# Peptides against a protein of PDB entry 2AZE: the designs that were tried, part 125

Target 1, 148 residues: chain A of PDB entry 2AZE
Amino acid sequence: AQECQNLEVERQRRLERIKQKQSQLQELILQQIAFKNLVQRNRHAEQQASRPPPPNSVIHLPFIIVNTSKKTVIDCSISNDKFEYLFNFDNTFEIHDDIEVLKRMGMACGLESGSCSAEDLKMARSLVPKALEPYVTEMAQGTVGGVF
Target 2, 101 residues: chain B of PDB entry 2AZE
Amino acid sequence: GRLEGLTQDLRQLQESEQQLDHLMNICTTQLRLLSEDTDSQRLAYVTCQDLRSIADPAEQMVMVIKAPPETQLQAVDSSENFQISLKSKQGPIDVFLCPEE

## One batch from the design tools (peptide; made by RFdiffusion4, then SolubleMPNN)

Design b1_p20_4_s1 (from b1_p20_4, 9 letters changed)
Fold by OpenDDE base, seed 3:
Structure b1_p20_4_s1 (fold): chain B 148 residues (1-148), chain C 101 residues (1-101), chain A 20 residues (1-20)
Amino acid sequence: as target 1 above (148 residues)
Amino acid sequence: as target 2 above (101 residues)
Amino acid sequence: SRKELGEKLKKKAEELNKRL
């Protein structure tokens, strides 16, 4: 019946939306863990050194990283207006946002790849509110994806 | 019947989505708290050593871009085109090269 | 201009090298 068909369409729409939100939530959790862990690391480091790092020795978030071979030729120009930068490369490059950098630094405790040790998982759980702990556990186990 | 089953499924999905929304709100709240905390923002930094762990400047050129909010980024990486375009609306874009040493 | 951008980038790179 047409009514059932309409409900099926709605069902599918909701399922897709839920799936998207699950992905978004996981990313948000990773970001939270990464940021808090970074701050914690730096706070501890500064305490140990009894001083902050030199002002110009650090890069504050947010930022983007672009890396390419040293052999890559890069042409830089301003295009369209003074606020537009154009980079042309003669070979492949990589772009990483600050979150990805933090992940690669281990700030997300390996949760992003399911490579959490017991210690990593403990750290990850300690950096989120209690309500998020079950989700962190599921992420570590790779069991996220079900409807709850 | 089928209709009743679908109706029940939709109700369950609604509840699941509401739970997700709740968790997301908790998470976004935590992130906002971090952004509003001056000390946390002061400590939200990486070092050159950190960047070297991601891409070794001995082999790679590492460029750091700090752009104002709402900056548009477009990248093309194909055999025919290798290009990055940045367009800022709020101010200048800062670009740094990470030293090798 | 392209030249201006190049100089700016060079300057920033140099500044970073001095800082880091």
Scores: peptide ipSAE 0.019, ipTM 0.868, DockQ to the pose 0.030
Fold by OpenDDE base, seed 2:
Structure b1_p20_4_s1 (fold): chain B 148 residues (1-148), chain C 101 residues (1-101), chain A 20 residues (1-20)
Amino acid sequence: as target 1 above (148 residues)
Amino acid sequence: as target 2 above (101 residues)
Amino acid sequence: SRKELGEKLKKKAEELNKRL
């Protein structure tokens, strides 16, 4: 009986670990798709324009975005270290990392929200290695982990 | 029996985890290749137009923060405290605003 | 200082605006 209980505990531990890895893999896939799609977009745009964009007109990854009302007062201070910044707001703010920005731009093809059209799914599949295509399909269908 | 069933489950879970590990390895390898590709890194950018498309500067101020790797970020967003703290270890932090055109 | 940083942000915003 004790042996069975120990195995049940181990089973549950492994299930939780698998769940965590599934989440991590999904995020990695989204990052890969978003990044490759972004690069592809920009490459195409530069080819059409026959020139790169002005240096000060673009923001290279990585970055984060902070947005708040234009009326929000922001007090910013830099420590003597110069490596430390402190921002004080008088109202709410939002923080978004570059990956989230890319997702909102549609670079992940709507895969993150299950909003993939047929064309979006085709694009998403084309941006990953063959071994990952089935998982992309499962993500689009919302059936990831169905066998577990 | 119970023991046999659990043993079988554990074996199946082990195989499933190995498959996941394999897929994750493939994915991380792809991301690494992208990070090492000079042309990809050159093209890994967004524009102010992109940012305007997701956050209207007419209504929202959009601040961009470029921080070195391993920068610590702490944020408090409550009725009594609205604060962001950044602490870098590898260099200065660059902060600028996305303009409204 | 807070003022200095604000000005830096403003300058960068202006620079970006000029380039766009």
Scores: peptide ipSAE 0.017, ipTM 0.868, DockQ to the pose 0.029; fails the geometry check
Fold by OpenDDE base, seed 4:
Structure b1_p20_4_s1 (fold): chain B 148 residues (1-148), chain C 101 residues (1-101), chain A 20 residues (1-20)
Amino acid sequence: as target 1 above (148 residues)
Amino acid sequence: as target 2 above (101 residues)
Amino acid sequence: SRKELGEKLKKKAEELNKRL
């Protein structure tokens, strides 16, 4: 009947919305883990060194990275007020945001790819509130979405 | 019947979504707390050594861009054009080059 | 050029007293 059809449409709409939220939640969790892990690492390092690094030797978040071959020719145009930059390359380049950089650094404990060791998973769990731990476990196993 | 089954499915999906919403709220709260903590922000940094682990400056040029919020970034990466455009609305953009050594 | 870019970025870094 028409009523059943309407409910089926609604069902599908809700499924899609849930899928989107799952993706968003996973990313948020990864960000949280990465940030906390980074802060923890640096805190420990500074404690061991008994001093912070020189201010101009570190890059604070947020940032983005652009990398290309050393052989790539780059032309850079900068506005007088430094509000506008234009880079022209003669070859391909890559852009990475700070979160991706942190992931590649291992700050997300390999959770982003489901490549967590037991130690990595333990670390990841320790960096999130208790309520998020089950979801972290699911992410590590690649079984997110099992609630359906 | 069919109607009963669909109704049950919708109830279950609603519960699942509510759980997700709750978890997302927790997560966003944690991120906000991190952003508001001065000490955490002071420690939220990477080093040149970290960047080398991502892209070795011996082979790759590594450029770091720090831009104010709401900065527009447009990138074209095609066989005909390779370009990055940055437009800030709130302040100057800082660009750094990671040295090889 | 890469060299030119490097010099520009270096100059900017010096102005801001920031270096990697």
Scores: peptide ipSAE 0.019, ipTM 0.872, DockQ to the pose 0.033; fails the geometry check
Fold by OpenDDE base, seed 1:
Structure b1_p20_4_s1 (fold): chain B 148 residues (1-148), chain C 101 residues (1-101), chain A 20 residues (1-20)
Amino acid sequence: as target 1 above (148 residues)
Amino acid sequence: as target 2 above (101 residues)
Amino acid sequence: SRKELGEKLKKKAEELNKRL
């Protein structure tokens, strides 16, 4: 009886760990797709323009975005060496990392929400190694939740 | 019996986890390759137009933060306090606003 | 200083606006 109880505890622990790893893998896949898609987009754009964009016209990864209402009053403090910043807002703000920005740009092909078209799914699959394609398909179908 | 069933379940879960680990290794390898590829990193950028598409400066102020690795970011977003603190140990932090147009 | 940061942000924004 005690042995069975111990094994049941272990089973639950492993199930939880697997669930966590599934989430991590999905995020990694989305990052890979988003990055490769972004690079592909920009490569094509630069080829069409026959030149790179002006250096100060682009924001290279990594970065963080902070957005708030235009009406929000922001008080800023900065150290002399620019090592320290302090922002005080009089209203709510949002913080987004670069990955989230890429997702909202559609760079993850809508895979993050399971709302990708057939064309989006095709693109997503083309941006990952073959071994990851089945998992991408499962993500698109929303069937990743199971143990495989 | 119950013991045999649980033992079998654990073996199956072990195989599933091993498969996940394998896939994760493949994925992390791909990401590392991207980070090490100079051309890819050169092309890993967004424009202010991209940012405007997701947060229109006509309605929202959009601030961009470029910080060195290991920079500490602390944020408080409550009815009583709205604050962002940045502390870098490896170099200066660059902050700029995206123009409306 | 707060004023300094504000001015820097404005300058950066203006600079970017000119480049874009």
Scores: peptide ipSAE 0.020, ipTM 0.869, DockQ to the pose 0.029

Design b1_p20_4_s2 (from b1_p20_4, 9 letters changed)
Fold by OpenDDE base, seed 5:
Structure b1_p20_4_s2 (fold): chain B 148 residues (1-148), chain C 101 residues (1-101), chain A 20 residues (1-20)
Amino acid sequence: as target 1 above (148 residues)
Amino acid sequence: as target 2 above (101 residues)
Amino acid sequence: SRKEYGQQLKEKAERLNKRL
């Protein structure tokens, strides 16, 4: 009886851990797709232009962006060595990392929201190793969640 | 019995977790390969146009922050304003504005 | 609300901190 109770607790613990790992895997897959798709896009663009873009026209990963209304008053305090920054906003602002930016750019092919067209799904599958393709398909269908 | 059933469930869950770990390892390996590939890293960039598509500088100001690894980022809300704090340990932080169209 | 926004912002900042 006590042994069964212990195993039931462990079962629930493992189920929760699996759920967490599923979430982590999905995020990693999205990152992989986004990165590879971005690289592919830029490679093609540079080939078409027959030259790399000007250095000051691109922002290499990683980065963070902050956006707010142009009416927002921003005060910035910077240390002498630029090791420390303090930004003060008089209104709400948004902050995003590069991954979120890539998702919004469509680099993850809409897989993050399950909004994949047939072409989007085809692209997404092509950007992951074979072993991950079934999982990509499940993500697109919204069927991820089962224990396999 | 109940014990046997639970034992079997745990075995199945263990196998499922192992499969997840395997897939995760594959994925992390791919990401590491990307980070180690010079050409891929050279091409891992966005443009100001890309950022404008996310938050148009015509309506929104867009600030870009490039910070060294292990930089501490905190958001703080005071009584009258909202704050972002950045503290780097490995080097200077670079901040610039995305120009308007 | 301001409180809700602040809380959400803090949580997001924590997530973003891991990316740096």
Scores: peptide ipSAE 0.395, ipTM 0.917, DockQ to the pose 0.887
Fold by OpenDDE base, seed 4:
Structure b1_p20_4_s2 (fold): chain B 148 residues (1-148), chain C 101 residues (1-101), chain A 20 residues (1-20)
Amino acid sequence: as target 1 above (148 residues)
Amino acid sequence: as target 2 above (101 residues)
Amino acid sequence: SRKEYGQQLKEKAERLNKRL
């Protein structure tokens, strides 16, 4: 009885660890797809334009964005060496990293929400190694979570 | 019996975790390759148009923060206002607005 | 609510620290 209880505890611990790793893997896959898709988009665009965009017209990764109403009053304090910034907002604001921006741009092909079209899924699969394709398929179907 | 069943379950879970670890290694390797590829990094950018498409600068201001690695970002809420604090350890922080065009 | 927003903002900031 006690032996079985010990194994039950271990089973639960392993299940939780697997769940955490599944979540981490999904995020890593989304990042990979988003990055590769972004690079591919830009490469194609530059080839069609036969030139790169103006240097000051693009924002290279990594970055963070902050967005708020145009009516929001923002006060900014900056240290002399620009190592420290302090922003004060009189209203709510949003903050996002580059990965979230890429997702909202559709660079992850809607895989993050399981909203992939057939074309989106095809693109997503093409941007990962073969070993990851089955997992991408499961993500698109919303069937990730089972023990495999 | 129950013991045999649990033992079998644990073996199966071990196999599943090993498979996950393998997939994660593949994925992290791919990400490292992207980070080490100069051409990929050159092409890893968004435009202000991209940012406008997701934040609509007609209604909202969009501020971009470029900070060195290991920069600390903190958010503080007070009774009067909301704050963002940035502290870099490796170099200056660059902040600029995405223009509305 | 303001309280919920503040909490979510703090949590998100912590997550973003991993990216920086």
Scores: peptide ipSAE 0.392, ipTM 0.916, DockQ to the pose 0.886
Fold by OpenDDE base, seed 1:
Structure b1_p20_4_s2 (fold): chain B 148 residues (1-148), chain C 101 residues (1-101), chain A 20 residues (1-20)
Amino acid sequence: as target 1 above (148 residues)
Amino acid sequence: as target 2 above (101 residues)
Amino acid sequence: SRKEYGQQLKEKAERLNKRL
């Protein structure tokens, strides 16, 4: 009886761990797709232009963005060595990392929300190794979550 | 009995977790390859136009933060305002505005 | 609410620290 109880606890622990790993895997897949899609887009654009963009016109990953209303008053204090910044906002603001920006740009092909067209899904599949394609399909269908 | 059933479940869960670990290893390997590829890193950028597409500069200002690794970012709120604190240990932090069209 | 926003912002900041 005690042994069964111990195994039941272990079973629950493993189920939770698997669930967490599933979430982590999904995020990793989205990152991979987003990065590769971004690189592909830029490569194509540069080929069409026959030159890279001006160095100071692009923002390389990684980065963080902060956006707020143009009416928001922002006060900034900067240390002499620029090692420390303090921003004060008189209203709400948003903060995002580069990954979220890429998702909003559509670089993850809508896979993050399960809103993939047939073309989006095809693109997403093409940007991952074959071993990951079934999982990409499951993500697109919203069927991820079961224990396989 | 119940013991045998639980044992079987645990074996199946172990196999599932191993499969997940394998897939995660594939993903991390791919991401590492991207990070180590000079051409990919050169092409891993967004433009101001990209940022404008996700945050309308007519209504929103967009601030970009480029910070060294291990930089600490903290958000705090007070009764009167909201704050962002950035503390770097490895070098200067670069902050600039995305220009409006 | 302001309180909810502040809490969400703090949580997001913590997540974003992993990216820096």
Scores: peptide ipSAE 0.396, ipTM 0.916, DockQ to the pose 0.875
Fold by OpenDDE base, seed 2:
Structure b1_p20_4_s2 (fold): chain B 148 residues (1-148), chain C 101 residues (1-101), chain A 20 residues (1-20)
Amino acid sequence: as target 1 above (148 residues)
Amino acid sequence: as target 2 above (101 residues)
Amino acid sequence: SRKEYGQQLKEKAERLNKRL
């Protein structure tokens, strides 16, 4: 009886670990798709323009953005070596990383929300190794982890 | 019995986790390849137009933060204000505003 | 509420901290 109880605890632990890894894998897949799609987009754009964009017009990854109303007052204190920043906002603000920006740009093909057209899904599949394609399909269908 | 059933479940979960680990290894490898490819890194950028598409610069200001790896980011709220704290260990932090145009 | 927003912001910051 005690042995069975111990194994049940272990079973639950493993299930939770698998669930966490599934979440991590999904994010990794989304990042891969988003990055490759972004690179592909920019490569095509530069080829069409026959030149790279102006240096001051692009922001290379990685980055974080903070957005707030233009009416928001922001006070910033910076250390002498610029190693430390402190921002004070008198109103609410939003903060996002580059991955979230790419998702909102559609670089993940809507896979992050399971809102993929057939064309979007085809694109997403084309941007991952063959071994990951079934998982991408499950993500699009919202069926990831259904067997657990 | 129940013991045998649980033992079987654990074996199956182990196999499932191994498969999951394999997929994660494949994915992380692909991300590493992207990071090692100079041309890909050169092309890994967004434009001001991209940022305008997700945050209307007419109504919202967009501040961009470029921080070195291992930078600590903290959010703090007070009774009157909200704060963001950034502490870098590897180098200076760059902050700039996204232009409206 | 302000409290809810603050908590959500802190949680978001913690998630983003992993990216840096």
Scores: peptide ipSAE 0.391, ipTM 0.915, DockQ to the pose 0.882

Design b1_p20_4_s4 (from b1_p20_4, 9 letters changed)
Fold by OpenDDE base, seed 5:
Structure b1_p20_4_s4 (fold): chain B 148 residues (1-148), chain C 101 residues (1-101), chain A 20 residues (1-20)
Amino acid sequence: as target 1 above (148 residues)
Amino acid sequence: as target 2 above (101 residues)
Amino acid sequence: SRKEYGEQLKKKAERLNKRL
């Protein structure tokens, strides 16, 4: 009886851990797809232009963006060595990392929201190793939970 | 019995977790390969046009922050305003505005 | 609300902090 109780606790613990790992894996897959798709896009663009873009026209990963209304008053305090920044906003603002930006750009092929067209899904599958393709398909279908 | 059933469940869950770990290792390996590939890193960029598509500077100001690894980022809600705090340990932080169209 | 926004912002900042 006590042994069964212990195993039930362990079962629940493992289920939760698996759920967490599923979430982590999905995020990693999205990152991989987004990065590779971005690189592919830029490679093609540079080939078409027959030259790299001007250095000051591109922002290399990683980065963070902050956006807010132009009416928002922003005060910035910077240390002498630029090691420390403090931004003060008088209104709400948004902050995003590069990964979120890539997702919004469609670099993850809509897989993050399950909004994949047939072409999107094909692209997503092509940007991951074979072993990950089934999982990509499950993500697109919303059936990742089938592992249990 | 109950014990046997639970034992079997745990075995199945263990196998599932092992599969997830395997897939995760594959994925992390791919990401590391990307980080180690000079050409890929050279091509890992967005443009100001890309950022405008996310938040149009015509309506929104867009600030870009490039910080060294291990930089601390905090959001603070004060009584009268909202704040972002950045503290770097490895070098200077670069901040610039995305130009309007 | 402001409180809700602040809490969400803090949570997001925490996540973004891990990315840096």
Scores: peptide ipSAE 0.370, ipTM 0.916, DockQ to the pose 0.925
Fold by OpenDDE base, seed 2:
Structure b1_p20_4_s4 (fold): chain B 148 residues (1-148), chain C 101 residues (1-101), chain A 20 residues (1-20)
Amino acid sequence: as target 1 above (148 residues)
Amino acid sequence: as target 2 above (101 residues)
Amino acid sequence: SRKEYGEQLKKKAERLNKRL
């Protein structure tokens, strides 16, 4: 009886670990798709323009963005070596990383929300190794982890 | 019995986790390849137009933060203000505003 | 509410901290 109880605890622990890894894998897949899609987009754009964009017009990854109303007053204190920043906002603000920006740009093909057209899904599949394609399909269908 | 059933479940979960680990290794490898490819890194950028598409610069101010790896980011709320704290360990932090145009 | 916003902001900051 005690042995069975111990194994049940272990079973639950493993299930939770698997669930966490599934979440991590999904994010990794989305990042891969988004990055490759972004690179592909920019490569095509530069080829069409026959030149790279102006240096001051692009922001290379990685980055974080903070957005707030233009009416928001922001006070910033910076250390002498610029190693430390403190921003004070008198109103609410939003903060996002580059991955979220790419998702909102559609670089993840809507896979992050399970809102993929057939064309979007085809694109997403084409941007991952063959071994990951079935998982991408499951993500699009919202069936990831259904067997657990 | 129940013991045998649980033992079987654990074996199956182990196999499932191994498969999952394999997929994660494949994915992380692909991300590493992207990071090692100079041309890909050169092309890994967004434009001001991209940022305008997700945050209307006419109504929203967009601040961009470029921070070195291992930078600590904290958000703190006080009774009157909201705060963002950044602490870098590897180098200076760069902050700039996204232009409206 | 302000409290809810602050809590959500803190949680998001923690997630973003992993990206840095």
Scores: peptide ipSAE 0.366, ipTM 0.915, DockQ to the pose 0.886
Fold by OpenDDE base, seed 4:
Structure b1_p20_4_s4 (fold): chain B 148 residues (1-148), chain C 101 residues (1-101), chain A 20 residues (1-20)
Amino acid sequence: as target 1 above (148 residues)
Amino acid sequence: as target 2 above (101 residues)
Amino acid sequence: SRKEYGEQLKKKAERLNKRL
């Protein structure tokens, strides 16, 4: 009885660890797809334009964005060496990293929400190694979570 | 019995975790390759048009923060206002607005 | 709510720190 209880505890611990790793893997896959898709898009665009975009017209990764109403009053304090910034907002604001921006741009092909079209899924699969393709398929179907 | 069933479950879970670890290694390797590829990094950018498509600068201001690694970002909620604090350890922080055009 | 917003903002900031 006690032995079985000990094994049940261990089973639960392993299940939780697997769940955490599944979440981490999904995020890593989304990042990989988003990055590769972004690079591919830009490469194609530059080839069609036969030139790179103006240097000051693009924002290279990594970055963070902050967005708020145009009516929001923002006060900014900056140290002399620019090592420290303090922003004060009189209203709510949003903050996002580059990965979230890429997702909203559709660079993850809607995989993050399981909203992939057939074309989106095809693109997503093409941007990962073969070993990850089955997992991408499961993500698109919303069937990730089972023990495999 | 129950013991045999649990033992079998644990063996299966071990196999599943090993598979996950393998997949994660593959994925992290791919990400490292991207980070080490100069051409990929050159092409890893978004435009202000991209940012406008997700935040609509007609209604909202969009500020971009470029900070060195290990920069600390803190958000503070006070009764009077909301704050963002940035503290870099490795170099200057660059902040600029995405233009509305 | 403001409280909920603040909590979410703090939590998100913690995640973003891992990216920086």
Scores: peptide ipSAE 0.368, ipTM 0.915, DockQ to the pose 0.927
Fold by OpenDDE base, seed 1:
Structure b1_p20_4_s4 (fold): chain B 148 residues (1-148), chain C 101 residues (1-101), chain A 20 residues (1-20)
Amino acid sequence: as target 1 above (148 residues)
Amino acid sequence: as target 2 above (101 residues)
Amino acid sequence: SRKEYGEQLKKKAERLNKRL
């Protein structure tokens, strides 16, 4: 009886761990797709232009963005060595990392929300190794979550 | 009995977790390859136009933060205002505005 | 609400720290 109880606890622990790993895997897949899609887009654009963009016109990953209303008053304090920044906002603001920006740009092909067209899904599949394609399909269908 | 059933479940869960670990290893390997590829890193950028597409500069101000690794970012709210604190240990932090069209 | 916003912002900041 005690042994069964111990195994039941272990079973629950493993189920939770698997659930967490599923979420982590999905995020990793989205990152991979987003990065590769971004690189592909830029490569194509540069080929069409026959030159790279001006160095100071692009923002390389990684980065963080902060956006707020143009009416928001922002006060900034910067240390002499620029190692420390303090921003004060008189209203709400948003903060995002580069990955979220890429998702909003559509670089993850709508896979993050399960809103993939047939073309989007095809693109997403093409940007991952074959071993990951079934999982991408499951993500698009919203069927991820089961224990396989 | 119940013991045998639970044992079987745990074996199946172990196999599932191993499969997940394998897939995660594939993903991390791919991401590492991207990070180590000079051409990919050169092409891993967004433009101001990209940022404008997700945050209309007509209504929103967009600030970009480029910070060294291990930089600490903290968000603090007070009764009067909201704050962002950045503390770097490895070098200067670069902050600039995305220009409006 | 302001409180909810602050809490969400703090949580997001914590996640973003992993990216930096």
Scores: peptide ipSAE 0.373, ipTM 0.916, DockQ to the pose 0.886

